# Peptides against a protein of PDB entry 4Z63: the designs that were tried, part 182

Target 1, 334 residues: chain A of PDB entry 4Z63
Amino acid sequence: LCLGMNDLTGNIPEDLFHLKRLNLLGIQENRLSGSLSREIRNLSSLVRLDVSWNLFSGEIPDVFDELPQLKFFLGQTNGFIGGIPKSLANSPSLNLLNLRNNSLSGRLMLNCTAMIALNSLDLGTNRFNGRLPENLPDCKRLKNVNLARNTFHGQVPESFKNFESLSYFSLSNSSLANISSALGILQHCKNLTTLVLTLNFHGEALPDDSSLHFEKLKVLVVANCRLTGSMPRWLSSSNELQLLDLSWNRLTGAIPSWIGDFKALFYLDLSNNSFTGEIPKSLTKLESLTSRNISVNEPSPDFPFFMKRNESARALQYNQIFGFPPTIELGHNN

## One batch from the design tools (peptide; made by RFdiffusion4, then SolubleMPNN)

Design b2_p20_7_s1 (from b2_p20_7, 10 letters changed)
Fold by OpenDDE base, seed 1:
Structure b2_p20_7_s1 (fold): chain B 334 residues (1-334), chain A 20 residues (1-20)
Amino acid sequence: as target 1 above (334 residues)
Amino acid sequence: SFREKRDAEAFERRQDEGLV
């Protein structure tokens, strides 16, 4: 049953939950309100539940143990409160959980040992607090993780050295500290292609440790951290780099010529730093900007990227990295 | 700056709001 993208209001009729053969319930992008009924438990054949973009409130019902076929739960952009229900946090069938842009709170706890099918987790823009869950690497299929805009304090857990499944990781604006430790840990994530760390590490030094290596890194976004230092030499080894944003930091020194050696780099933002010297002539040789026919193997995160060109502009949403226009931003340097 | 924080909160908020 697909009823998304309408102006439906009120509660879900209780009789809808008697549809025991229902594999898909999509009621997204409506004005549905109230609590999400516990009677969703009666939908024992449910594979996909999409309640996203509504006015749902209250706690998410703890009935996911009665939904043994549920692979997709989308609840983003609602008013949900409380934690992740225990049955949801233990779901062996769940592939994708999206609860972004809610009011979920407390410590984030997932039983990753039970969540054997989980491949995508979006919990961005919630009120989760405490530390990052150390057991996330136990989710052996987990590739996409958005935890941005939560109140996770402290450092990236050492256990994330073992996060081999991790491909797309956003921790933007999560009050993280120690960028040197974070990068030193995350470099061990051999499948990491997208790393977003914007609005963390306030005033720290960007490490220039030549021992750091991100082999498969395609997207690096570390904007608005007030980071000190220079363009990090270790980044020159990330030959697959497609997007680099280090804007709104306090980076100094010259823009190095090796930036022009990135064959796939189509988006570069170094704006609002303290870079000096000449613009590297090698930037004019960026194949991605000169050739229309470059096949770029794009990273495809399940969470969107956003770009804001200026303070007055609306951010543009990009569901794919390829959605970013070819860009070189070097403005507001010294 | 407060500007940087606001802009990146706005970046993330827009990441969340899904610019329809």
Scores: peptide ipSAE 0.021, ipTM 0.666, DockQ to the pose 0.121; fails the geometry check
Fold by OpenDDE base, seed 2:
Structure b2_p20_7_s1 (fold): chain B 334 residues (1-334), chain A 20 residues (1-20)
Amino acid sequence: as target 1 above (334 residues)
Amino acid sequence: SFREKRDAEAFERRQDEGLV
């Protein structure tokens, strides 16, 4: 049953929850309000539940143990409060959980040993606090993780060295500290292609440790951290790099010539730093900027990229990395 | 803003549809 993209108001009719054979309920993009009914438990055949873009409030009901076939739960952009219900945090069937842009709070707790099918997790723009959950690597299929715009004080857990499934990771604006430790841990994530760390590590030094290596890194965004140091030499070994944003830092020294050796690099933002010297001639030879036909395989992160070109400008949200025009931004390096 | 929220979620929806 798909009733999305209407002007439906009020509550879900109770009789709708009597549809025991219903595999898909989509009621997204309405004006549905109140609590999400506990009677969703009666939809025992449900595979997909989309309640996103509504006015739902209260706690998410703890009834997911009665939904053994549920693979997709989409609840983004509501007014949900409280934590993740225990039955949801233990769901063995769930593949995708999206609860972005709610008012969820407390410590983030997931039973990753039970969540054997979880592959995508979006909890961005909530009120989670405390530390990052150390057991996230136990979610053996978890590839895409957005935890941006929460308050995860402290460091990246040491356990994330074992996060082999991790491909897309955003921790943008999450009050993280110790960039040297974070990079030292996350380099062990062999499948990591997209890393977003913007608005963390305020005033720290960007490590120039030649032992750091990110083999599959395609997208690195570490903007607006006030980072000190120079262009890190370890990044030169990330041969698959497609997008680099280090804008709005305090980086110094010359832009190195090796930055032009990235065959797939189509977006470079080094703006609003303190770089000196000449623009490397190798940047004029970037194949991705000169050739019309680079079939770059789109890394499709399940979370939005935000780029802010100017302090006064609204952050441009790009849905796809390929939605970025080929760009070199080197402005405001005084 | 509400607009920034809307554009963020339109993105997520397209990604979710591509994973199915």
Scores: peptide ipSAE 0.018, ipTM 0.646, DockQ to the pose 0.109; fails the geometry check
Fold by OpenDDE base, seed 5:
Structure b2_p20_7_s1 (fold): chain B 334 residues (1-334), chain A 20 residues (1-20)
Amino acid sequence: as target 1 above (334 residues)
Amino acid sequence: SFREKRDAEAFERRQDEGLV
């Protein structure tokens, strides 16, 4: 049953929960309000539940133990409060959980040992507090993780050295500290292609440790951290780099010539730093900007990126990194 | 510079979130 993208109001009719053979319930992009009914438990054949973009409030019902076939739960952009229900945090069937842009609070707790199928997690823009959950690497299929815009104080857990499934990771604006430790840990994530760390590590030094290596890194975004230092030498070994944003930092020194050696680099933002010297001639030879036939093996996170060049301007949404226009931003340097 | 979903949501009130 698909009823998305309407102006439906009120609650879900109780008789809908009698549909025991229902595999898909999509009621997204409406004005549905009130609590999400516990009677969802009666939909025992449910594979996909989409209640996103509504006015739902209250706690998410703890009934996911009665939904053994549920693979997809989308509840983004609602007014949900409380924590992740215990049955949801223990779901062995769940592949995708999207609860972004709610009012969920407390410590983030997932039983990753039970969540054997979880591959995508979007909990961005909530009120989670405390530390990052150390057991996230126990979610052995978890590839896409958005935890941005929460209040995760402290450092990236040491356990994330074992996060082999991790491919797409956003921690933007989550009050994280110690960028040197974070990069030193996350370099062990052998499948990491997309890393977003914007609005963390305020005033720290960007490490120039030549021992750091991100072999499969395609997207690095570490903007608006007030980071000191220079363009890090370790980044030159990330031969698959497609997108680099280090804007709004306090980086100094020259832009190195090796930045033009990235064959797939099509988006570069080094704006609002303290870089000096000349623009490297190698930058004018970037194949991605000169050739029409570059096949980009694109990182495809389930969370979109938003480009905002000016703080007063509207952000442009891009679900795919390839959707970004080829860009070089070097403005507001010395 | 890159921003997360909330900023765009405030402006657009709609997302193409892509169904996985």
Scores: peptide ipSAE 0.020, ipTM 0.672, DockQ to the pose 0.087; fails the geometry check
Fold by OpenDDE base, seed 4:
Structure b2_p20_7_s1 (fold): chain B 334 residues (1-334), chain A 20 residues (1-20)
Amino acid sequence: as target 1 above (334 residues)
Amino acid sequence: SFREKRDAEAFERRQDEGLV
């Protein structure tokens, strides 16, 4: 049953929950309000539940143990409060959980040993507090993780060295500290292609440790951190780099010539730093800007990229990295 | 913002459509 993209108001009729053979319930993009009914438990054949973009409030009902076939739960852009229900946090069937842009709070707790099918997790823009959950690497299929815009104070857990499934990771604006530790840990994520760390690590030094290596890194966004230091030499070994944003930092020194050696680099933002010297001539030889035939395999993270063109500007949300025009931004340097 | 929300959703939908 697909009723999305309407102006439906009020509650879901109770009789809808008698549809025991229903595999898909899509009621997204409406004005549905009130609590999400506990009676969704009666939809025992449900594979996909999309309640996103509504006015739902209250706690998410703890009924996911009665939904053994549920693979997709989309609840983004609602008014949900409380935590992730225990049955949801233990769901062995769930592949994708999207609860982005709610008012969920407390400590983030997932039973990753039970969540054997979880491949995508979007909990961005909530009120989760405390530390990052150390057991996320136990979610052995978890590839896409958005935890941006929460209050995860402290450091990236050491356990994330074992996060082999991790491909797309956003922690932007989550009050994280110790960028050196974070990069030192996350370099062990051999499948990591997209890393977004914007609005963290305020005033720290960007590490220039040549021992750091991100083999499969395609997208690095570490904007608006007030980071000090220079262009990190370790980044030159990330031969698959497609997008680099280090804008709105306090980086100094020259832009190195090796920045032009990235065959796939089509977006570069180094704006609003304190870089000096000449623009490397190698930037004029970027194959991505000169050749039409670069089949860029899109790293498609399940979470949007947010770029702020200005400190006062609203972050532009980019859904696809390929939606970016080829760009070199070097403005507002000294 | 509303635009940021809309653009996020459009992304999520495209990703969901690609996973299905």
Scores: peptide ipSAE 0.017, ipTM 0.636, DockQ to the pose 0.090; fails the geometry check

Design b2_p20_7_s2 (from b2_p20_7, 13 letters changed)
Fold by OpenDDE base, seed 1:
Structure b2_p20_7_s2 (fold): chain B 334 residues (1-334), chain A 20 residues (1-20)
Amino acid sequence: as target 1 above (334 residues)
Amino acid sequence: SWRERRDEEAFRRLQDTGLV
């Protein structure tokens, strides 16, 4: 049953929960309000539940133990409060959980040893507090993680050295500290392709440790951290780099010539720093900017990227990084 | 409106993706 993108109001009719053979319930992008009914437990054949973009409130019902086939739960952009219910945090069937842009609070706890199928987790823009869950690497299939805009104080856990499944990771604006430790840990994530750390590490030094290596890194975004230092030499070894944003920092020195050696680099933002010297001539030779036919094998992020072109412009949604216009921003470096 | 909510979410997602 797909009823998304309407102007439906009120609660879900209770009789809908009698549909025991229902595999898909999509009621997203409506004005549905109140609590999400516990009677969703009666939908024992449910594979996909999409209640996103509504006005639901209250706690998410703890009935996911009665939904043994549930693979996809999308609840983003609601008014949900409380924590992740225990049955959801222990779901062995769940592949994707999206609860972004809610009012979920408390300590983030997932039973990763039970969540054997979880591959995508979006909990961005909530009120989770405390530390990052150390057991997140125990989710052996977890590839895509957005935890941005929560109050995760402290450092990236040492256990994340073992996060082999991790491909996409956003921790933007989560009050993280110690960028040197974070990069030192995350370099061990051999499948890491996208790393977003914007609005963290306030005023720290960007490490220039040549021992750091991110082999598969395609996207690095570490903007608006007020980071000091220079362009990091270790980044030159990330030969698959497609997007680099280090804007709104306090980086100094010259832009190195190796920045133009990235064959797949199509988006570069180094704006609002304190870089000096000449623009490297190698930037004019970037194949991605000169040739239309670069087959960029993009990781399809389960989470869309957003770009704001102008302060007044609407944010553009990009489902793929390749959707970004080829860009070189070097402004405001005086 | 749905557009305003989309715009708010898009702006929030900009922070999630770090491309501000």
Scores: peptide ipSAE 0.082, ipTM 0.780, DockQ to the pose 0.416; fails the geometry check
Fold by OpenDDE base, seed 3:
Structure b2_p20_7_s2 (fold): chain B 334 residues (1-334), chain A 20 residues (1-20)
Amino acid sequence: as target 1 above (334 residues)
Amino acid sequence: SWRERRDEEAFRRLQDTGLV
């Protein structure tokens, strides 16, 4: 049953929860309000539940043990409060959990040992606090993780050295500290293609450790951290780099010539730094800027990127990174 | 309006992706 993209108001009719054979319930993009009914437990055949973009409030009901076939739960952009229900945090069937842009709070706890099918987790823009859950690497299929815009104080856990499944990781604006430790840990994530660390590590030095290596890194975004230092030499070994944003930092020195050696680099933002010297001539040789047909593999299919073209312009959603216009931003350097 | 909510959400998502 798909009732999304309407102007439906009020609560879900109780009779809807009698549909025991229902595999898909999509009621997204409505004005549904109140609590999400516990009677969703009656939908024992449910594979996909999309309640996103509504006015739901209260706690998410702890009924996911009665939904053994549930693979997709989409609840983003609601008013949900409390924590992740125990049954949801232990769901062996769940592949995708999206609860972004809610009011969920407390410590983030997932039983990753039980969540054997979880591959995508979006909990961005919530009120989670405390430390990052050390057991996230135990989610052996977890590829895509957005935890941005939470209050995760402290450092990236050492256990994330073992996060082999991790491909996309956003921790943007999560009050993280110690960028040197974070990069030192995350370099061990062999499948890491997208790393977003914007609005963290305030005033720290960007490490220039030649021992750091991110082999599969396609997207690195570390903007607005007030980072000091220079362009990191270790980044030159990330031959698959497609997007680099280090804007709104306090980086100094010259832009190195090796920045033009990235064959796939189509988006470069180094704006609002303190870079000096000449613009490397190698930047004019970027193949990605000259060739229209670069097959850019999408690093984050589950997490669309957004770009603001102009200060006054609305943010444009780009589902695919290759949808970005080729961009070089070097403005506002000294 | 729904439009304003979409714009706010797009802006929040922009912050999630770190492209400022």
Scores: peptide ipSAE 0.199, ipTM 0.846, DockQ to the pose 0.419; fails the geometry check
Fold by OpenDDE base, seed 5:
Parts: sequence; C-alpha cells; structure tokens
Structure b2_p20_7_s2 (fold): chain B 334 residues (1-334), chain A 20 residues (1-20)
Amino acid sequence: as target 1 above (334 residues)
Amino acid sequence: SWRERRDEEAFRRLQDTGLV
C-alpha cells in the first residue's frame, strides 16, 4: 500500500493493521500526526515501512520482534523522541534504518551482533549524546553510516580499525576531537570511499603523517574545522580521489602540484584558507575537468549529497557524486 | 509549510554531507 506524497492528516486507520499479508506500507510525505501505533506489530508480513516526512511524535513502538521480515524502516523527518526501541536495535532482518531528522535522544545503542543484515544506518540530525558506539564494527554488513549532527563527544573509537564493511561515513558536526587519532583509526577501514568530518576538531592540526594511507578514498570532506597545517602529503596516495573539500580551515603553504595528478578529481574546494604561492599548472590538466566521461560506476550512498552553489541558493540534492558540476574553488586565500 | 520544511531539511542534509 503506497499513499505517499499526499496531504493525509490524523492517524493511520486501525483497520489497516489487519492487513496481515501486507509487504509494503508507504505513507511518507503526508501530515500524519500523533504516535506511531503499536498495532504495526500485526503487519507480520511487512518488508518495507516508510513513515518518513510526517508529523509523528512520541516514542517509536517496541514491536519489531513481531516483524521478522522487515528489511526497510524509513522514519526520517518526524518528531520521534526517546531512543531506538530494543526490538529494532536487535532486528536480524533489518537492512536499512533511516531515522534522520528526529528528536531521538540518549546514548546510541545497537546490538550489532544481532543486526546481521544491517547495511545502511542514517541517524543524522538527532539528539543522541555520549560516545560513538564502540560495537558498530560488529555490524558485519554495515556499509553506510550517517551519524552527523549529534553530540558524540570524544574520539573515534579504536574498535573502528576493524570496521571492514564501512564504505560511507559521515560524522559531520558531531563534537568530535582528535583528528590525528580519527584518521589514524579510519585508515584501517579498507573499503572506506567517502569520509565526511566537517565541523569537528576545532582548531586542531591536520596531520601530515606520510604513514597515513586511504587506499579507496574517493570523497574527503573536512570543511570548517579551523584546522592548521598544510596540504597533507598522505592524501597524494589516494589515487581514486574524486572530491576534496578542505574549505574554511586555516591551512597554509603552497597548493602542491600532486593535486593535479588525481585523474578522477572533479570537485576541489580549498577556499577560505591561507594558502600561498602559485596555482599549480597541473590543475589545468585534470582530465575530469576536460573530459565529461566520468563513468563513476560506483554505487551511490543511500544518503544523498547536498551542495550549496551560492549562500542564497537552495541546497541541490545529488543522489550520486557524479551529479556534482566539475568545480574548483580556491577563493579567499592569500 | 511543506516547502519550508523541505528547505530546512535540505540545509540540514548539507551539514550531513559536510559540503559547506
């Protein structure tokens, strides 16, 4: 049953919960309000539940133990409060959980040893506090993780050295500290292709340790951290780099010539730093800027990228990185 | 309005992807 993108109001009719053979319930992009009914437990054949973009409030009901076939739960952009219910945090069937842009609070706890099918987790823009959950690497299929815009004080856990499934990771604006430790840990994530660390590590030094290596890194975004230092030499070994944003830092020195050796680099933002010297001639030879045939055959992250073209412009949604216009931003340097 | 919520959400998603 798909009833998305309407102006439906009130609650879900109780009779809907008698549909024991229902595999898909989509009621997204409505004005549904009140609590999400506990009677969802009666939908024992449910594979996909989409309640996103509504006005739901209260706690998410603890009924997911009665939904053994549930693979997809989308609840983003609601008013949900409390924590992730225990049955949801232990779901062995769940592949994708999206609860972004709610009012969920407390410590983030997932039973990753039970969540054997979880491949995508979006909990961005909530009120989670405390530390990052150390057991996230125990989610052996977890590829996509957005935890941005929560209050995860402290450092990236050492256990994340073992996060082999991790491909897309955002921790933007999460009150993280110690960028040297974070990069030193995350370099061990052999499948990491996208790393977003914007609005963390305030005023720290960007490490220039040549021992750091990100083999499969395609997207690095570390903007608005007030980072000191220079362009890091370790980044030159990330031959697959497609997008680099280090804007709004306090980086100094020259832009190195090796920045033009990235054959796939089509988006570069180094604006609002303190770089000096000449623009490397190698930047004018970037194949990605001259040839439109960037066949980025890579699976898009389950979370879209967004770019502002101008301060006044609406954020453009890009489902895939290849949707970005080729860009070089070097403005507001010395 | 729905438009305002979408615009706010788009701005929030910008911060999730860290492209400022």
Scores: peptide ipSAE 0.231, ipTM 0.848, DockQ to the pose 0.430; fails the geometry check
Fold by OpenDDE base, seed 2:
Structure b2_p20_7_s2 (fold): chain B 334 residues (1-334), chain A 20 residues (1-20)
Amino acid sequence: as target 1 above (334 residues)
Amino acid sequence: SWRERRDEEAFRRLQDTGLV
């Protein structure tokens, strides 16, 4: 049953919960309000539940133990409060959980040993507090993680050295500290292709440790951290780099010539730093900027990228990184 | 409106992707 993108108001009719053979319920993009009914438990055949973009409030009902076939739960952009209910945090069937842009609070707790099918987790823009959950690496299939815009004080857990499934990770604006420790840990994530750390590590030094290595890194975004130091030499070994944003830092020194050696680099933002010297001639020879026919195997994160081209411009949504126009931003480096 | 909510969410999503 798909009833999305209407002007439906009020509560879900109780009779809808009598549909015991229903595999898909999509009621997204409406004006549905009140609590999400516990009677969802009656939908025992449910594989996909989409209640996103509504006016739901209260706690998410703890009925997911009665939904053994549920693979997809989309509840983004509601007014949900409380924590992740215990039955949801223990769901063995769930592949994707999206609860972004709610009012969920407390410590983030997932039973990753039970959540054996979890592949994608979007909990961005909530009120989670405390530390990052140390047991996230126990979610052995978890590839895509957005935890941005929460209040995860402290540093990245050491256990994340074992986060082998991790491919896409955003921790943007989450009150993280110790960038040296974070990078030192996350370099062990052998499948990490996309790392977003914007609005963290305020005023720290960007480490220039030649022992750091990110083998599969395609996207690195560490903007607006007021980071000090120079362009990090360790980044030169990330041969698959496609997008680099280090804008709005306090980086100094010359832009190194090796930045032009990235064959797949099509987006570079080094703006609003304190770089000096000449623009490397190698940047003018970037194949990705000169040839239109680069087949880039894009990471397809479940999470779209957003870019703001201008302070006054609306954010542009890009479903794929390759959808970005080839860009070099070197402005405001004095 | 739905458009205003989309614009607000687009702005919030900018912070999730870090491309500000």
Scores: peptide ipSAE 0.112, ipTM 0.805, DockQ to the pose 0.452; fails the geometry check

